# Designs tried in a protein design run: peptides against a protein of PDB entry 5VZU. Part 67

Target 1, 271 residues: chain A of PDB entry 5VZU
Amino acid sequence: GRTLEDIFHEHMQELILMKFIYTSQYDNCLTYRRIYLPPSRPDDLIKPGLFKGTYGSHGLEIVMLSFHGRRARGTKITGDPNIPAGQQTVEIDLRHRIQLPDLENQRNFNELSRIVLEVRERVRQEQQEGGHEAGEGRGRQGPRESQPSPAQPRAEAPSKGPDGTPGEDGGEPGDAVAAAEQPAQCGQGQPFVLPVGVSSRNEDYPRTCRMCFYGTGLIAGHGFTSPERTPGVFILFDEDRFGFVWLELKSFSLYSRVQATFRNADAPSPQ

## One batch from the design tools (peptide; made by RFdiffusion4, then SolubleMPNN)

Design b2_p14_6_s1 (from b2_p14_6, 9 letters changed)
Fold by OpenDDE base, seed 1:
Structure b2_p14_6_s1 (fold): chain B 271 residues (1-271), chain A 14 residues (1-14)
Amino acid sequence: as target 1 above (271 residues)
Amino acid sequence: MKKTLEENTKLFNS
């Protein structure tokens, strides 16, 4: 029977052959694209920039992390046989924080799956409700037939009146007990472990996370065939590291900041 | 056998 090693070896040979065919067909005519780093904003969850993922057999992947209001985006800088460069590999919804359970329950994949799918359903409902409000507003631009409204005249009228009185009533200011917003414990890291059956290429992932958010990842077949977005979890470990759990794939990707200074990498000011 | 999208993505993510 085919071993897992045989299947892996055949797949690696296929990927190398695909790279060779693509590079050979273009007669080594490589196009270079300039990458601009996104500007940092004070409200950004972490500093935007380049992150590297180690994808085992495929080598180094580079992703640009950027912030767009209540959304974060991972954009592929390196393409792969499934997802070309410039595609948005992950989209993170910063409105939908995921609370991880205790460390014992974090090992249960079904518990993580339940939490993520409940958040996915809320996001879907919010999108349907917001889609209805945007749909009803466009329907009423029926063609204004320009009926010539006639010139009706300037009637004048004038008058008066009067006084009324001062009533005192001194209603007591009810103490609105300001529900003390429990300081969002956004700063204390929690113990983190991958669920049993989630594959990680590197067992050396951070064992403490700062916060988690709902997100979606882009998956496709070879040559970007049948692209779809699958549910996942964005995990912020620290200022320089984040992860993504691909829920349906039962896989984890770790991303680490590229510690390189780029000269002239700032976006040109919009003229 | 056509590898499923999941198998191709798993092999790519392995």
Scores: peptide ipSAE 0.035, ipTM 0.720, DockQ to the pose 0.317
Fold by OpenDDE base, seed 2:
Structure b2_p14_6_s1 (fold): chain B 271 residues (1-271), chain A 14 residues (1-14)
Amino acid sequence: as target 1 above (271 residues)
Amino acid sequence: MKKTLEENTKLFNS
C-alpha cells in the first residue's frame, strides 16, 4: 500500500511543481511591488513588520503584520498555489480576546472550538446591530424646519408651603467594596499547549502565551478558487512571535519576526 | 482534483 510517507512525498512534489509552474507561468507578468514596512504606532499590540511562518502544507510563508485600530492584519508577502501575494491571510479582531482555559482544558479541541464559536457568534451579532444603527441614523435627518413657536409668557403660579421634618436615620454606608477589576495582568504569560489533534509543523512552539484574540484566516483552492474566511485564534507569544490556530483545518501556524534591518523600507511620509 | 488547503492539511494529518 502507499505509506503515509509516500503520500506526503507525492503531495509535496505536487505542491513544489505547482509553485514552480505558477512562478514560471507568471515570470513574464510578475509585477514587482515595493513593500514598505508599516509605521509603528504607540497603541500597536507589538511592533508591526515582517514575520516568517510555516503555513500548513505550503512550507515557508512571509507575512506583513500591521495594525488598523482595533484590528490586526497579516498580509501575504509570499504567495502560494492557493492564495496569491497581497491577500490578507489573517484578520484579527483585537476587541475580542480569547481567554484560554487551564492546560488540561487547552488540550481539548472541543473546548477551544466552543470558545471560538461563541466569540464568532458575538462578532456576527455586533455586525448586525452596528449595521442597523448606521441604517436608522441616516433616515431621521429630515430637515425639521424648526418653526419658531412664539414665546408665550405664561404665568407665575404660586408658593405652596413649608414644613416636613428632619428624620435623621443614619444608615451606615455599606462599604461597597468596589471589586477592583484586577487590571488584566497583560504582562504575565499563561501556559500554552495546542489541543490534541491540531497539527503543528514544528513541536518547538512557545509554551507560554501573552494573550489571544479571535480572528479569521483566508483559505482557498488552487488558483485562488472559492476563497473563504474560516474562524481561528491569534496567539501572541511575545514581541517577535505569534501563532494562528486554524480551527476548521485543525492546524497551527507559527510566525517569527524577520530580524533583518531593511534600508529604505520606511513608507514615504504622506505629503 | 482541486486540492483545497483543507485537503492538503488533511493529507498531512492522516
Scores: peptide ipSAE 0.034, ipTM 0.733, DockQ to the pose 0.266
Fold by OpenDDE base, seed 3:
Structure b2_p14_6_s1 (fold): chain B 271 residues (1-271), chain A 14 residues (1-14)
Amino acid sequence: as target 1 above (271 residues)
Amino acid sequence: MKKTLEENTKLFNS
């Protein structure tokens, strides 16, 4: 029988061969596109830019992280055999924070799965409600009934006067319960551990995280076949590191900021 | 056979 080592070696050879075929097919016509770094905004969760990811089998990936209001996006700069460059590998909903449990319950994959699936259902409901409001607003283009005739300029009617009665009604200022923005405990990251059965390339990931958000990751077969979005968790560790838990794949990807300074990588100012 | 990201991930983590 083939050993696990034989299967692993054959699979690595297949991936190397696919990489060679992929590079060799493009040798005849490479289209170079300049990549511009997204401008940073004050409201961005972290500075946008290039991050180096590792997907175990796919090796090194470069992803551009960008912010779009209440959404974040990871765009592939490097393609792989499954997902070409320029695709959105991750989409993060910054409206939907994931609250991780204590460390003991974080080890339970089923608990994380429950939390993520509850948030996924809320996102689905919000999309359905917003779709219904947009649908009903289009239906009332009733038939443009016929142009009725230009009826005449009716007259002046008059000036009635000023009576100023100062009714005192002391409407109690309804306590706008300022939903006390619980002061974002900006400082203390919560303890973090991967659930049991979630695969990581190594155990070298941050053991504290700042925030987690609901997101979706793009998966596909070789040659970008049957692309689909799977639920996941975006984990912000710090200014230079984030992770993504691929829930259905039971895998974790760590992304670290590319520290290289790129001269002239800023988008030209729109003249 | 077309291998998915999942199949590739499973083969490298096994």
Scores: peptide ipSAE 0.035, ipTM 0.733, DockQ to the pose 0.256
Fold by OpenDDE base, seed 4:
Structure b2_p14_6_s1 (fold): chain B 271 residues (1-271), chain A 14 residues (1-14)
Amino acid sequence: as target 1 above (271 residues)
Amino acid sequence: MKKTLEENTKLFNS
């Protein structure tokens, strides 16, 4: 019978062959562009920049992490046979924090799946509601050619009247029980483990995470066929490491900051 | 065969 090693070797050979075909077919059509690092903002969850992923068979993946208000984006700098360079491999909604359960319940894939799918449904509802408000407002401005009615004159000034009565109405401040936004304990990471049945390339991932957010990952067939967004979890481990759980794929990708300093990598100042 | 990200991931995690 084929061993798992035989299947792995055959798959690696196919990927090498695909890479060879792609590189050989486009050898005469290579376009180089300069990539600038995104500017850092004070409100960015972490410093934006280049991250190195190791994703399954594709080997080295370089992703640019950038922040766009309450959204983060991972943009592929390196393409693969499925997802070309310049595509957004992950989109993170920083409005929708995922709260991981205790370490025992984190091992339950069905619990993580439930939490993520509930957030996905909320995001879908918010998108539907916001879509309806934008639709109704555009209808009625027919171009009434309002003829230029003539400039009738400047009539003047009158000034004065004063009076001051200070009605005291002492409306009791209803105790708005400020739901204590539990200060996002920015400091203490929570214990982290992958759910049983979520595949990682190795067990060498951080066992403590700072925050998790709802996100979507881009998946496709070879040649970017049938691209779709699948639900997942963005996991911030620290300033230099994040992960993404691909829920439907039952897989985990780890990304680590590229520590190389690049001279002149900043975007040119807008002139 | 349309090798999806899933198939690629499954082949490496199996």
Scores: peptide ipSAE 0.035, ipTM 0.728, DockQ to the pose 0.294

Design b2_p14_6_s2 (from b2_p14_6, 8 letters changed)
Fold by OpenDDE base, seed 2:
Structure b2_p14_6_s2 (fold): chain B 271 residues (1-271), chain A 14 residues (1-14)
Amino acid sequence: as target 1 above (271 residues)
Amino acid sequence: MEKTLEEMRKLFNE
């Protein structure tokens, strides 16, 4: 039988061949598009911009990270045989923070899977509820013809009297110290390790993360066949590094900021 | 669990 190594080598050869075919076919019709860097906003989780990742067998990928309110997006700047350039490789929901367990439990893939799938279910429920509110809100704008209801006369209800009994009972205010949920200390990184059985091309990933969020990744077959969104975890390490755990694929992609300065890459001011 | 050839293709195409 073919070994897993034989299958891997055959597949790597297929990918190299596909990449060569695509590059050679596109040599006759390269569409150059200007890329503009998204403007930075004060509320952005980190500075938006270009990140380089090692993405599976494809090698070096360039992704644009951008922020859209409570969502972040990774847009492919480099295409691959599966996913064309301009596709949203990752979509991050900044409303749904993933709390990683201790390092011992972080090694357990089933624990991470449980946490992510619970968040996925919440996101699905919120989407269903928000769809119903948007549907019901349109139905109630029937024109309420405000018929002028006639002025019914103010009946003078009588002045009931003054009885003033002063009962003192000094019930001690039980200090329900509402344990103020300590605002999750935004500043201290937590120890980070990949779960056992998650593939990483680079073992030199940051061992401390700042925060994690629920997200989805785009996967497809060759030629962008059967594109689907799979659940994952966005991991912010620092201002210049983030990762994505592809849950179903059991893979990890590390992205590092492109430090190159680009002239005239700023988006034109919205006129 | 033996990953299907298709799951391996998805993994290696990542």
Scores: peptide ipSAE 0.026, ipTM 0.634, DockQ to the pose 0.290; fails the geometry check
Fold by OpenDDE base, seed 5:
Structure b2_p14_6_s2 (fold): chain B 271 residues (1-271), chain A 14 residues (1-14)
Amino acid sequence: as target 1 above (271 residues)
Amino acid sequence: MEKTLEEMRKLFNE
């Protein structure tokens, strides 16, 4: 039978061949586009910029992290055989924080899966509700055709009835003290561990994280076939490191800031 | 969908 090692070697050969085919197709017609680093905004979760990630068999990938109000985006700067450069590999909803359980429960993949899927359902509901409000507002400006017509008049009438009385009962509304979500102390990292059965190529991931958010990752077949968004968790470790847990893939990608200084990488000021 | 997920699981686990 084929060993797992044989399958891995065959697949690595296919990936190398695909990479060769893609590179060789471009050898004669390279279009270079300048990449600008996004300017930092005060409301950005961390400084935007280039991050190096390691995707399993693809090796070193470069992702641009950028912030767009309540959303963050990871855009592939390097493509792979599945997802070309310029695609949004991750989209993060900064409105939907993921609260990780204790370390014991963090090891349980099913617990993480439950938490993420509950947030996914909330995001889906909010999208449906917001889609309805945007739809209803446009419909009612039908042209008031001014038809003029004129007429008449009458008349009647009256009837009366009756009386029924005033019962008092003043049931006190019990103040359901909405437990104020304690502002999760933005400064102290919580202990972090990957769930059992989540593949990490690098065992040297940070064992503390600052915060987590709901997000989606882009997955596709070879040649960008059947691209779809899969649920995941964005994990902010520090100013220079974040991760993404691909829930359905049971995989983790670690991203580290590119520390290289790029001359003239700043976006031109909007004139 | 399933095939894409399976293909991607290979790529991420490899």
Scores: peptide ipSAE 0.028, ipTM 0.675, DockQ to the pose 0.622; fails the geometry check
Fold by OpenDDE base, seed 1:
Structure b2_p14_6_s2 (fold): chain B 271 residues (1-271), chain A 14 residues (1-14)
Amino acid sequence: as target 1 above (271 residues)
Amino acid sequence: MEKTLEEMRKLFNE
């Protein structure tokens, strides 16, 4: 039977061959699209822009991170053998924060999986409920006949009525010591570690994260076959770094801001 | 087997 090593080796050969074919086909009609940097908003989680991912054998991938209200999107600027350029590689739901457990429990993949799947189910329920309200409103445009009827006017008026009285009683309700919810110190990152069995192609990932959110990643076979969205975790490390845990794949992708300045990369103002 | 190969292809292409 084929070993996992044989499958990996065959796959790596296929990727190299595909890259060779794409680079050796001189007769390819290349379509160029102008890329504009997304506008920044004050409420954006971090500055939008270009991020580089390192996908081992695929080399350097470029993703555009953009914010769309309560959603963030990673759009592929570079294509790979599976997912062409312009596809949305990650979609992040900024309404659904993932609370990571303590550092000991973060090592447990099953615990992370449980947390993510619970959030996925909530997102699914919210989508079903919101779909029902939009359906019922369209029905009853019955033809309201035009009947004309006209007129009249009247006016009146006044009255005042009165008083009633004052009763006292003064019961002292007891001193319920409201446990002061310590304001979640907005600035302190939490310790971060990948779960055991999550593959990282870069062992040099940040060991502290600011916050995490539920998201979905796009996966596909070669040539964009059978594209599907899988659950994952968006991990914000800092202003210039984020990660994505592909839950079903048990993989982690690290993205770092492209520090290059681009002239004339701003979108033209909508006239 | 095919699903595992496709899952592996997805895994290594990410």
Scores: peptide ipSAE 0.026, ipTM 0.621, DockQ to the pose 0.273; fails the geometry check
Fold by OpenDDE base, seed 4:
Structure b2_p14_6_s2 (fold): chain B 271 residues (1-271), chain A 14 residues (1-14)
Amino acid sequence: as target 1 above (271 residues)
Amino acid sequence: MEKTLEEMRKLFNE
């Protein structure tokens, strides 16, 4: 029987061969597009920029991480046979933090799956509700016929009256000590481990993470056929490293910042 | 629905 390792090796060989065929066939027709680094904003979760991904069988991928209010996006700078360059490989919802359980329960894939799918359902509900409000607001501005406001009158009605009684009773309001939600200390890394059965080709992933968010990853067939969004978890490790857990694929991708300084890579100031 | 490695292989090899 083929081992999982054999299947991964065969798939890697197939992808390397496809990449070789693709590069060799298109050697004479390269289209170059200038890439600008996203501007950094104070509210950005980390500095935006280029990250190198190690996706096990696909080799080295370059992704641009950018922030768009309460969303982050990973845009492919390098295409592959499935997903062309310029596509959003990951979309992260920074409104929907994933709370990882303790390290023991993090090993349970079903627990992570439960947490992610519950958040997915909330995101779906919010999208349905927000879609309804945007639809009703284009109500008919029918012509306001200016019907004249009739001047109906001033009636003065009157002044009554006095009385006084003082009753004291000073019932002490019990101090409901509002349990101060400890501000989630935005700085302490929590222990991190991949669930059992999640494939990581790099065992050298960080064992602590700062925070996690719900996200979706783009998957497609060869030639970008049947593109779909699958649920996943964005794992922020540090300023220079993040991961993505592809839930349905039971796979993990690690991304590390490209440390190269680019001269003249800043976006032109909006004129 | 959990995509099996075979379903991934189909998705990526079709």
Scores: peptide ipSAE 0.021, ipTM 0.625, DockQ to the pose 0.172

Design b2_p14_6_s3 (from b2_p14_6, 9 letters changed)
Fold by OpenDDE base, seed 3:
Structure b2_p14_6_s3 (fold): chain B 271 residues (1-271), chain A 14 residues (1-14)
Amino acid sequence: as target 1 above (271 residues)
Amino acid sequence: MEETLKENTELFNS
C-alpha cells in the first residue's frame, strides 16, 4: 500500500507540476494590469493594503485587504490552482462581531462552530427581511390608468384664519437610551488560541487578538470548479496581522502586512 | 462539494 508519505510526496509533485504548467502556459501571452492600493479612510479597521498569506503547499500568497463601509474584502493578487487572481478570497462583515470565549472554551472547535453558525443564521435572516422590503416596494406599480383630460386652472381664494393657542405640551424627551457604546477596550487584546483540530502551518501566530468578525471564504476545486463561500472567522491581531479560520476546512490562515513600500501604487486622483 | 472541501483541506494541510 502507499504510505502517507508516498501520498503526500505524490500530492506535492502534482502541485509542483500544476504550478509549472500554470507558469509555462503564461509564456505565450501575459496581460499585465497595474494594481493600485486602496486609499486609507479614517473609519478603516486597519490600514488597507497588501498582506502575505501562507497556505501550506500553495506557498506564499498575496492578498489585498480593502474596506467598503461595514465590509472588508480580501482580494487575491496571486492566484492558486483553485482560486485565480482577482477573486475575493475572503469577505468580512464588520457588523457581526464574533465574541471568543475564554481560552479553555476556545480550544473547543464545536463551541467556535456554534458561535459562527448562530451569526451566520442572523446574517441570513437580515438578508431575507431586507429582501422582503425591497420586494413589496416594487409590487405597487399599479396599472397606469388612462390619461384623464386636462381640466382647467380654477383660481380660488385666500382665507386667513388666525388663532395661535400655545399648547404647552411638555413632551418628555424620550430617553434615547444611547446604547452605551461599551467603550471599546481599545488596549488589551484578548488571549487567543486555535481550537483543537484546526490546522495551522505552524504554531507561530499571535496569542492575543483585538477583535473577531464573521466572514466568508471562497473555496473551489482545481481550475476554479464548483466555487462556494464557506463560513469563517476573521481575527484581527494587530495593525499588520490578521487571520482567517476556515470553519468547514478546519484550517487557519495567517496574513502579515507586506512591509515593502511601493512607489506610484496610489490610485491616480480622478481628474 | 465534499471533493472540493477535501481537496482544499489537503492543499491547506500540506
Scores: peptide ipSAE 0.024, ipTM 0.686, DockQ to the pose 0.593
Fold by OpenDDE base, seed 1:
Structure b2_p14_6_s3 (fold): chain B 271 residues (1-271), chain A 14 residues (1-14)
Amino acid sequence: as target 1 above (271 residues)
Amino acid sequence: MEETLKENTELFNS
């Protein structure tokens, strides 16, 4: 019978061969597309831009991080055998923060899975409720029969009325002690560890994170067959590093900012 | 679904 090692070796050979075929067949006919960097906004969680990541056997990948109100998006700049360039590899919902447990409970994959799936069900409920409100509003365009409404006239009248009085009553403003919203500890990083059984290509990931959010990752078979979105966790480490936990794949991808200055990479102003 | 998930898992674990 095939061993897991045989299957892995065959799969790696296939991926290398596919990469070689794609690079060699297109040697004479490359289409270059200009990439524009997304504009930075003050409300962006971090500066948008290019990040380098690794997806196991795919090796080095480039992702564009951009912000769209309460959503963030990772768009593939490099394609792989499964997902072509230009696809949205990750979507992050900045409305749905994930609270990681203590460091001992973070090692438990089932605890992380529980937390993520509870957030997924809330997101699904909100989408169903918002879909119902949008559906009911369109039904009532009954045919406006064009009845010719007649020309009724201009009447004038003018009237004046009067003065009413000044009453004083001086009710004492009760000291509503505004419970000082404890400044959400958004600034102090929490200890971070991957759950046991989550694969990482590199053990050199940050051991402290700033915050986490619910997100979805795109997965597909070779040639972009049967594309689907799976639940995951976006982990912000710092201004230049984020991670994504692919929950169903039990995998972790680390993304680091591309430290390069691009001239003329700004999007043309919308005319 | 299971086949696509398995294939992607092999891609991430390699």
Scores: peptide ipSAE 0.024, ipTM 0.684, DockQ to the pose 0.636
Fold by OpenDDE base, seed 5:
Structure b2_p14_6_s3 (fold): chain B 271 residues (1-271), chain A 14 residues (1-14)
Amino acid sequence: as target 1 above (271 residues)
Amino acid sequence: MEETLKENTELFNS
């Protein structure tokens, strides 16, 4: 029987061949697009820019991290056999923080899965509620020119009825103790470990993280077939490193800032 | 879905 190593080797050869075919097919029609680095904003979670990622067998990839209000986006600068360049590989919802449990419970994949899926359901509910408000606002603008139907005389009918009982009931306003959201101690990272059964190419990931957020990753078959968004966790380690846990894939991608300075990579100022 | 997940799982976990 083929070993897992044989299957892996065959698959890696196929991926290399696919990369070669794609590269060679595009050699005749290279469209060069200038990449501009997103400008940094004060409200950005970290400085936007280029990050070097690892995607298991895909190897080294370049992703651009950018911020869009309460959302962050990872855009592929390098494509792979599944997801072409220019696609949004990850989308992070900076409204939906993931609270990681203690280090013991972080090892439990099912606990992480529960936490992420609960947040996913909240995000889905908020999208449904916001979709209803946007739908109702458009309906009322029809000016029905109602033609003036003639004034039939409405008769007077007088009826009386009386009764007055003044019931006092002074219901005390229950103090809704607003659970003070403990200010996220922005300073000290928490201990971090990948859940058991989450694959990482490198065990040399940071063992402390600052914060985590709900996000979605883009997955597809070869040639960008059946693309879909899968739930995941964005892990901010520091200013120069973040990770993404692909929940359904049980995989982890580590991203490290590209430290190279690029001349003329700044976006032209919006005129 | 399952095929896409399988293919990606092979790509991510290989």
Scores: peptide ipSAE 0.024, ipTM 0.684, DockQ to the pose 0.687
Fold by OpenDDE base, seed 2:
Structure b2_p14_6_s3 (fold): chain B 271 residues (1-271), chain A 14 residues (1-14)
Amino acid sequence: as target 1 above (271 residues)
Amino acid sequence: MEETLKENTELFNS
């Protein structure tokens, strides 16, 4: 019978061949676009930029991480046979933090799946509610032509009086101790482990994470057929490393910052 | 969905 290793080797050869065919067939049709690094903003979770990812048989990928208010995006700089360059491989909702359990419960894939699917359902509800408010608000601005009813000048009715007394009652200002929202101590990362049965190409992933967020990953068949977004977890490890857990695929992708300085990679200032 | 998921699973787990 074919060993798992034979199937893997055959699939890797096919993928390499597809990459070679793709690069060779399109060699004459490759439009090189200059990539500009996204500008950094003070409110960005980490410095935006290029990250090297490794996931699956695709090997080395380059993604651009960028921030868009309460959303982060990983855009493919390198394409693969499934997903072309320029596609958003991951979209992260920075409104929806994932709270990881303790290490024992982090090993349970079903627990992670439960947490992610509960967040997915909240995101779906918020999108439905926000769609209704945006719909109802447009309907009521019928132009009521407020005909200017003429300014009738009606009269000066009079000055009634005086004196009501100054009762002093010195009600103590109850110190509403504004529970200072303790700034979420972004400092100490929590212990991190992948769930059992989540595949990682590299066992050398960070064992401590700063924070996690709900996100979606893009998957597709060869030639970008039937593209869909699947639920996942964005894991921020540090300033230079993040991961993505593909929940449905039971896989993990590690991304590490490209430390290379690119001259003239800054976006032209909007004139 | 299942075919796309399977194909991607093969690509990710390979």
Scores: peptide ipSAE 0.025, ipTM 0.688, DockQ to the pose 0.668; fails the geometry check

